Peptides against a protein of PDB entry 5EIB. Designs and how they scored, part 269

Target 1, 366 residues: chain A of PDB entry 5EIB
Amino acid sequence: VDLEPGTMDSVRSGPFGQIFRPDNFVFGQSGAGNNWAKGHYTEGAELVDSVLDVVRKESESCDCLQGFQLTHSLGGGTGSGMGTLLISKIREEYPDRIMNTFSVMPSPKVSDTVVEPYNATLSVHQLVENTDETYCIDNEALYDICFRTLKLTTPTYGDLNHLVSATMSGVTTCLRFPGQLNADLRKLAVNMVPFPRLHFFMPGFAPLTSRGSQQYRALTVPELTQQMFDSKNMMAACDPRHGRYLTVAAIFRGRMSMKEVDEQMLNVQNKNSSYFVEWIPNNVKTAVCDIPPRGLKMSATFIGNSTAIQELFKRISEQFTAMFRRKAFLHWYTGEGMDEMEFTEAESNMNDLVSEYQQYQDATAD
Target 2, 366 residues: chain A of PDB entry 5EIB as posed
Amino acid sequence: VDLEPGTMDSVRSGPFGQIFRPDNFVFGQSGAGNNWAKGHYTEGAELVDSVLDVVRKESESCDCLQGFQLTHSLGGGTGSGMGTLLISKIREEYPDRIMNTFSVMPSPKVSDTVVEPYNATLSVHQLVENTDETYSIDNEALYDICFRTLKLTTPTYGDLNHLVSATMSGVTTCLRFPGQLNADLRKLAVNMVPFPRLHFFMPGFAPLTSRGSQQYRALTVPELTQQMFDSKNMMAACDPRHGRYLTVAAIFRGRMSMKEVDEQMLNVQNKNSSYFVEWIPNNVKTAVCDIPPRGLKMSATFIGNSTAIQELFKRISEQFTAMFRRKAFLHWYTGEGMDEMEFTEAESNMNDLVSEYQQYQDATAD

## One batch from the design tools (peptide; made by RFdiffusion4, then SolubleMPNN)

Design b2_p25_3_s2 (from b2_p25_3, 12 letters changed)
Fold by OpenDDE base, seed 4:
Structure b2_p25_3_s2 (fold): chain B 366 residues (1-366), chain A 25 residues (1-25)
Amino acid sequence: as target 1 above (366 residues)
Amino acid sequence: MLPLPSREERERLIAEYLAELRAEE
């Protein structure tokens, strides 16, 4: 789905374009112009019914519909505005189905689009209410991984998208292959989300490899485990050491000893015990899939529900507040029928979310 | 636009891909 045709043409002409049904390409002509309100109330609202018709058709064809997965950017008007509209409409029609998102957070290091903090804040407000689980893929973190870890002097969108793809492949492993842990979206939510609003995940991946680098370092289980818990491997620009883990899932892929995995996972938990809440029992889950990612002998994917995720929201909030206090660019949103109060409500809800994370960070066992 | 592969064709392609992944192990 896009409000511009060019993206769909690129996907259709791409190496995997043939795996998608022609009728499942729904696109507009005008785009959202990086405006959340255009995506949510005008251009996106005109297209949403056509998308819902496709969603219904595909849902009816499912033998067992678990839920929905949306991949979208929170910086752009289409992904942010239309994406959150679509989430709302799907939730209204399928209230008992899991809503999962891969939400790409904007960064000034990657984009010069001035209104991204508005689009992100307005989107987060919707995601807090209308998703069950959200993977926070932070362009800040992706850029830093590419630049600092992968030593890419000029990171490209191709490099960032490689990390996104690896992460998405990792976190969906238990959904795609036979396994006991997180075998469906609902079980994932039950294991990872102790409180309904606290459903924003910090993903991580090991090993970190650049696109086109054939240097597959054979990692050991101890090395994978250590890298997976390293802040430098997180796809969200948060330091886990500045917060506490509410819940963790670790997904190992490849032929390895489950016993060795369990031993290393116990060791890393013990080493990092101060960074876990003590009042949630058995808050670390581990899965092993014998099928490795393509080109790797083994990998590990991390899913963390950490109170450190508040650093991401604080960054967005600070940027939002700096613009909103000046009423900069608001006329572009209000001109599309949006009320200025919606900005204040979105800011308030995001600040409440930060406060909730902080409360649980400071909570001790009684 | 090429029609989507049939369910059977998709299942075959997935099986082939999984077999390739297992053969690389």
Scores: peptide ipSAE 0.012, ipTM 0.326, DockQ to the pose 0.012
Fold by OpenDDE base, seed 3:
Structure b2_p25_3_s2 (fold): chain B 366 residues (1-366), chain A 25 residues (1-25)
Amino acid sequence: as target 1 above (366 residues)
Amino acid sequence: MLPLPSREERERLIAEYLAELRAEE
């Protein structure tokens, strides 16, 4: 789905373009112009019914619909505005189904849009209310991984998207292979989301190895375990050492010893015990799937629900506030039928979310 | 594969967007 036709042509021409039904390509002509309100109230609102018709059709074809997964950016107008509109409409029609998102967070280091703080804040407001699980994927973190860890001198969107794809494949492993931990979206939510509003995850993937080092690196369970808990390996631009993990899931893939996995997972928890809340028992879940990802002998995917994610929201809030105090660009949003009050509500809700994370960070076992 | 926009390109895109916004005022 897009408000621009060109993205659909790129998908169709891609190596997997033929796996999608032609009728499932829903697109507009005008785009959102990086305006959340245009995506949410005008251009997106005109297209949303056509998308919902496809969603209904595909949902009816499912033997057992668990929920929905949306991949979108929060910096643009389509992914942010239309994406959150779609989430809202799907939530309304399917209130008993899980809403899962892979939400790409804007970063000033990888930003081409001035109004990204508005689009992100308005999107987060919707995600807090209408999603059950949100994987926060930060373009800054992805860039830093590509540059520092993968040793890519000039990272591309293709390089960033490769990390996203690896992560998405990792976090969905348990959903795609029977008999695993978190075998459905609801079980994942139950295990990962102790409080309904605190459903924003910090994803990570291992191994991340530069091309020059790949041939020399032995993939071991200890190395995977160490890397996936490394702050530099997080795909959200926050330091888990500045917060506390509420919950963690680790998904290992490949032929490995379950005993070794359990030992390494216990060791990493013990070494990092100060970075976990003590009042949530058994807050680390581990799954092992015998089927490795393509091209790897083994991998590990990390899902962290950490109070450190508030750093991401604080960053967005600070940028939002700096623009909003000046009433910068507000007329572009209000001209699309948005009320200025919606900005204040979105800001307030995001600040409340930050306060909630801080409260649980500071909470001690009684 | 599209390269990430350079800082200069981002600054240009930002400036262009700001100019468009001002032209619609």
Scores: peptide ipSAE 0.000, ipTM 0.250, DockQ to the pose 0.098
Fold by OpenDDE base, seed 1:
Structure b2_p25_3_s2 (fold): chain B 366 residues (1-366), chain A 25 residues (1-25)
Amino acid sequence: as target 1 above (366 residues)
Amino acid sequence: MLPLPSREERERLIAEYLAELRAEE
């Protein structure tokens, strides 16, 4: 789905364009112009019914519909505005199904879109209310991984998207291979989301290795486990050491000893015990899938529900507040039928979310 | 694949943005 045809043409002409049904390409002509309100109230609102028709058709063809997965950016107008509109409409029609998102967080380090803080804040407001699970994929973190860990001097969108795809493949492993932990979206939510509003995940993927070092690196369970819990390996630009994990899931892939995995997972929890809440028992879940990802002997994917995720929201909030206090560009949003009050509501809800994470961070078992 | 904007390009865009914001004050 896009409000511009060019993106869809690129997907269709790509190596995997044929895996999608032609009738499932729904696109507009005008785009959102990086305006959330245009995506949500005007251009996106005109297209949303056509998308819902496709969603209904595909849902009816499912033997067992678990829920929906949306991949979108929060900095643009289409992914943010129309994406959140679509989430809302799907939630209204399928209130008993899981809504899962892969939400790409904007960063001034990798984008030139000045209104990204507005689009992101307005999107987060919708995600708090209308999603059950949101993987926070932060372009800032991806850039830093590419530059620092992968030793890419000039990271590209392709390099970032490679990390995104590896992460998405990792977190969906349990859904794609029967008999695993979190084999369905609802079970994932039960394991990962102790509080309904606190459903924003920090993903990570291991191994992350520079091209020059790949051939010399042995892949071991201890190394995967260590890298997976490293703050520098997080796909969200927050430091887990500044917060506490509410819940964690680790998904190992490849031929490895379950015993070794369990031992290493126990060791890393013990070493990092100060970074877990003590009042949620059995808050770390581990799965092992014997099927490795393509090109790797083994991998590990991390899903963290951490109170440190508030750092990401604080960053967005600070940028939002700086713009909104000046009423910068507001006329672009109000001109699409949006009320200024919705900005204030979105800001408030995001700040409330930050406060909620902080409260649970400071909570003791006593 | 499109490269990310250069640091210089980002700094320019930020400076332009900040200048616009100051002109609206």
Scores: peptide ipSAE 0.000, ipTM 0.258, DockQ to the pose 0.064
Fold by OpenDDE base, seed 5:
Structure b2_p25_3_s2 (fold): chain B 366 residues (1-366), chain A 25 residues (1-25)
Amino acid sequence: as target 1 above (366 residues)
Amino acid sequence: MLPLPSREERERLIAEYLAELRAEE
């Protein structure tokens, strides 16, 4: 789905464009112009019914509909504005189904869109209320991984998207292969989300290896375990050491010893015990799938629900506040039918979310 | 594949952004 036709043509002409049904390409003509309000109230509102018709058709074709997965950017008007409109509309029609998102967080270091703080804040407000699970993927973290870990001198959007795809493949492993931990979206939510509003995850993928060091790297369970808990390996620009894990899931893939996995997972928990809450029992879950990802002997995917995610929201909030106090670009949004009150409500809700994470970070077992 | 903006392009965009913010005060 897009508000611009050119993106759909790019997908269709791509190596895997033929895997999608032609009738499932829904697109507009005018675009959102990086404006959340155009995506949510005008251009996106004109297209949303056509998307919902496709969603209904595909849902009816499912043997057992668990829920929905949306991949979108929070910086752009289509992904942010229309994406959150779709989430709202789908939630209204399917209130008993899981809403899962892969939400790409904007970064001024990698984007040219000046209004990204508005689009992101308005989106987070919707995601807090209308999603059950949100994987936070930060373009800043992806860039830093590409540059520092992968040793790419000039990272591309293709390099960033490769990390996103590897992570998405990892976190969905349990959904795609039967008999695994978190075999359904609802079970994942039960295991990962102890409090309904605190459903924002820090994903990570291992191994991440530079081309120059690939030949010298031994892929071992201890190394995968160490890397996936490393702050530099997080796909969100947050340091887990500045917060506490509420819940963790680790998904190992490939032929490995379950005993060795359990031992290494216990060791990493013990080593990092200060970074876990003590009042949530059995808050670390581990799965092993014998089927490795393509091109690797083994991998590990990390899903962390950490109070450190507040660093991401604080960054967005600071940028938002700096613009909003000056009423910068507000006329672009109000001209699409928005009220300034919606900005203040979105800011307030995101700040409340930060406060909630901090409260649970500081909580002691009574 | 679209490259990320160069450092020079990012610095320009930041400067343009700051100029726009000042023009709306």
Scores: peptide ipSAE 0.000, ipTM 0.295, DockQ to the pose 0.064

Design b2_p25_3_s3 (from b2_p25_3, 12 letters changed)
Fold by OpenDDE base, seed 4:
Structure b2_p25_3_s3 (fold): chain B 366 residues (1-366), chain A 25 residues (1-25)
Amino acid sequence: as target 1 above (366 residues)
Amino acid sequence: MLPLPSEEEREALIKEYLAELKAAE
């Protein structure tokens, strides 16, 4: 789905374009112009019914519909505005299905779009209420990984998208291969989301490999485990050491000993025990899939529900507040039918979410 | 602003994914 035809033509002309049904390409003629309100109330609202018709058709063809998975950007107008409209409409029609998102967080290091903090804040407000599971893919973290870890002097969207793809492949391993932990979206939610509003995940991947580096360093299980818990391997720009893990899932891929994985996972928990809440029993889950990702002998993917995710929301909130206090560009949103109150409600709800994470961070077992 | 991946880079990614799917079958 896009409000611009050019993106759909690029998907259709690519090798993947043949995997998707032609009728499942829904696109507008007028883009959202990086405006959440255009995506949510105007241009996106005109297209949403056509998307819902496709969603219904594909849902009816499913033997067992678990839920929905959306990949979108929170910095743009289409992914943020229309994406959250679509989530709301799907939730209304399928209230008993899981809503899962891969939400790409904006960064000034990646994009010069000045209004991204507005689009992100308005989107987070919708995601708090209408999603069950949200993987936070932070362009800040992706850029920092590319530049600092992968030593790419000029990271491209291709380099960022490689990290996104590896992460998405990792976190969906349990859904794609039988007999795994979290084999369905509902089990993932039960294991990862102890409190309904606290459903924002920090994903991580090991090993981090650049597209050009075919040097598959054969990592050991101990090295994978250590890297997976390293803040430098997180796809969200948060330091887990500044918070506490509520829940963790670790997905190992490749031929390895389950016993060795369990031993290393226990060791990393014990070494990092101060960074876990003590009042959630059995809050670390581990899966091992014997099928490695392409080109790697083994990998580890991390899913963390950590109170440290508040660092990401604080960054967005600070950027939002700096613009909103100046009433900068508000006329672009109000001109599309938004009230200024919707900005203050979204800011308030995101600040409440930050406060909730902080409360659980500071909570001790009585 | 980061450059968008070239069509060639996109095709390479797709070829990588398709071969990953085929290797997992």
Scores: peptide ipSAE 0.017, ipTM 0.407, DockQ to the pose 0.019
Fold by OpenDDE base, seed 2:
Structure b2_p25_3_s3 (fold): chain B 366 residues (1-366), chain A 25 residues (1-25)
Amino acid sequence: as target 1 above (366 residues)
Amino acid sequence: MLPLPSEEEREALIKEYLAELKAAE
């Protein structure tokens, strides 16, 4: 789905474009112009019914519909505005299905789009209410990984998207291969989301691999475990050491000893015990899939529900507030039928989410 | 597009990264 036709042509002409049904390409003509309100109330609203018709058709063709998975950017008007409209409409029609998202968070290090803080804040407001699971993929973290860890002097969207694809492949492993922990979206939600609003995940991947790079030397289970828990490997620009893990899932891929994995996972938890909440029993889940990712002998994917994710929301909120206090570009949104109150409500809800994470961070077992 | 690091450069970066991780423990 896109509000621009050129994106669909790029996907269709790509090496995997033929895996998608032609009738499932739904696109507009005008684009959102990086405006959430165009995506949500005007251009996106004109297209959403056509998307929902396709969603219904595909849902009816499922033997067992677990839920929906959206991949979108929160900085751009289509992914943010139309994406959240679509989430809302799907939630209304399928209230008992899991809504899962891969939400790419904007960063001033990656994009010069001045209105990204508005688009992100308005999107987060919708995600808090209408998703069950959200993987926070932060362009700032991706940039920092590419620049600092991968030593890419000028990270490209291609480099960032490679990290995204590796992470998405990792976190979906249990859904794609039988007999795994978190084998369905609902089980993942039960294991990862102790409180309904606290459904924002910090993903991580090891080994970190650049696009088009030849086979990385297989890391050992200890090295994978160590990298996976390192803040530098997090795809969200938050330091887990500044918060507490509510829940963690680790997905190992490749031929390895389950015993060795369990030993290393226990060791890393014990070393980092201060960074876990004590009042959620069995809050770390480990899965091992014998099937490695393509081009690797072994990998580990991390999913963290950490109170440190509040750092990401605080960053966006600070940027939002700095613009909103000046009413900068606000007329671009109000001109599309938005009320100024919706900005205030979205900011408030995101600040409430931050406060909730902080409350659970500070919570002690009585 | 800047060329991606060679396999050798990448292995060196991974080793350096792993060494930094061990030093931060």
Scores: peptide ipSAE 0.000, ipTM 0.210, DockQ to the pose 0.017; fails the geometry check
Fold by OpenDDE base, seed 5:
Structure b2_p25_3_s3 (fold): chain B 366 residues (1-366), chain A 25 residues (1-25)
Amino acid sequence: as target 1 above (366 residues)
Amino acid sequence: MLPLPSEEEREALIKEYLAELKAAE
């Protein structure tokens, strides 16, 4: 789905364009112009019914519909505005199904789009209410990984998208291969989301590999485990050491010893016990899939529900507040039928979410 | 924590973008 035809033509002409049904390409003509309100109230609202018709058709063709997965950017008007409109409409029609998102968070290091803090804040407000699981993929973290860890002098969207793809492949492993932990979206939610609003995940991947640098390093289970819990491997720009893990899932892939995995996972929990909440029993889950990702012998994917995720929301909130106090570009949103009160409501809800994460961070077992 | 762009850097970005928008009108 896109509000621009050129993006859809690029996907169709791409090496994987044939994976998608032609009839499942729904697109507009005018684009969102990086405006959330165009995506949510005008251009996106004109297209949403056509998307819902496709969603219904595909849902009816499922033997067992678990839920929905949306991949979108929170910086752009289509992904943010129309994406959140679509989530709302799907939630209304399928209230018993899981809503999962891969939400790409904007960064000033990656994009010069000044209105991204508005689009992100307005989107987070919708995601708090209408999603069950959200993987926070932060362009800030992706850029820092590319530059600092992968030593890319000029990170490209291709390099960032490679990390996104690796992360998405990792977190979906349990859904794609039978007999794994979190084998369905509902089990993932039960294991990862102790509180309904606290459903924002910090993903991580090991080994980090750049496009074209297949590091054929023989990774060991100890190295994978250590890298997976390293803040430098997090795809969200948060330091887990500044918060506490509510829940963790670790997904190992490749031929390895289950015993060695269990030993290393126990060791990393014991070493980092101060960074876990003590009042959630068995809050670390581990899965091992014998099938490695393409081009790797072994990998590990991390899913963390951490109170440190508030650092990401604080960053967005600070950027939002700086623009909103100046009323910068507000007329572009209000001109599309949006009320200025919705900005204040979105800011408030995001600040409430930050406060809720902080409360659970400071909570002791009574 | 990556330092947020300074208020000055943010103002510069806003000014640059406002200039780009005015140049595109």
Scores: peptide ipSAE 0.000, ipTM 0.254, DockQ to the pose 0.130
Fold by OpenDDE base, seed 1:
Structure b2_p25_3_s3 (fold): chain B 366 residues (1-366), chain A 25 residues (1-25)
Amino acid sequence: as target 1 above (366 residues)
Amino acid sequence: MLPLPSEEEREALIKEYLAELKAAE
């Protein structure tokens, strides 16, 4: 789905264009112009029914519909505005299905789009209310991984998207292969989301290595486990050491000893025990899938529900506040039928979310 | 250790994955 035809044509002409049914390409003509309000109230609202018709058709063809997965950017107008409109409409029609998102967080290191803090804040407000699970894929973190870890001097969108794809493949492993932990979206939500509003995950992937270092490192379970818990491997720009894990899932892929995985997972939890809440029992889940990702002998994917994710929301909130105090560009949104109050409500809800994470960070077992 | 494939390697991986999907259908 897009509000621009050119992106859809690029996907269709691309190597994967043949995976998607031609009838499942729904696109507009005008684009959102990086405006959330255009995506949500005008251009996106005109297209949403056509998307819902496709969603209904595909849902009816499912033997067992678990839920929906949306991949979108929160910085752009289509992914943010129309994406959140679509989430709300799907939630309304399918209230008993899981809503899962892969939400790409904007970064000034990756994009110069001035209004991204507005689009992100307005989107987070919708995601808090209408999603069950949100993987926070932060362009800030992806850029830093590409630059620092992968030694890419000038990270590209192609480089960032590779990390996104590896992460998405990792976190969906349990959904795609039978007999795994979190084999359905609802089970994932039950294991990962102790509080309904606190459903924002920091994903991580291991191994991450520069091209020049790859040839010389044996991948081991201890190395994967250590890298997976390293703050530098998190796809969200927050330091887990500044917060506490509410819940964790680790998905190992490849032929490895389950015993060795369990031992290493226990060791890393013990070493990092101060970074877990003590009042959620059995809050770390581990899965092993014998099928490695393509091009690797083994990998580990991390899913963390951490109170440190508030650092990401604080960053967006600070950027939002700096613009909103000046009423910068508000006329672009109000001209599409938005009220200035919707900005204030979205800011408030995001700040409330930050406060909730802080409350649970400071909570002790009574 | 996932090196970011070159754009060419990525396109090749994509073509191969598509071929595998078509062979599974």
Scores: peptide ipSAE 0.014, ipTM 0.435, DockQ to the pose 0.014; fails the geometry check

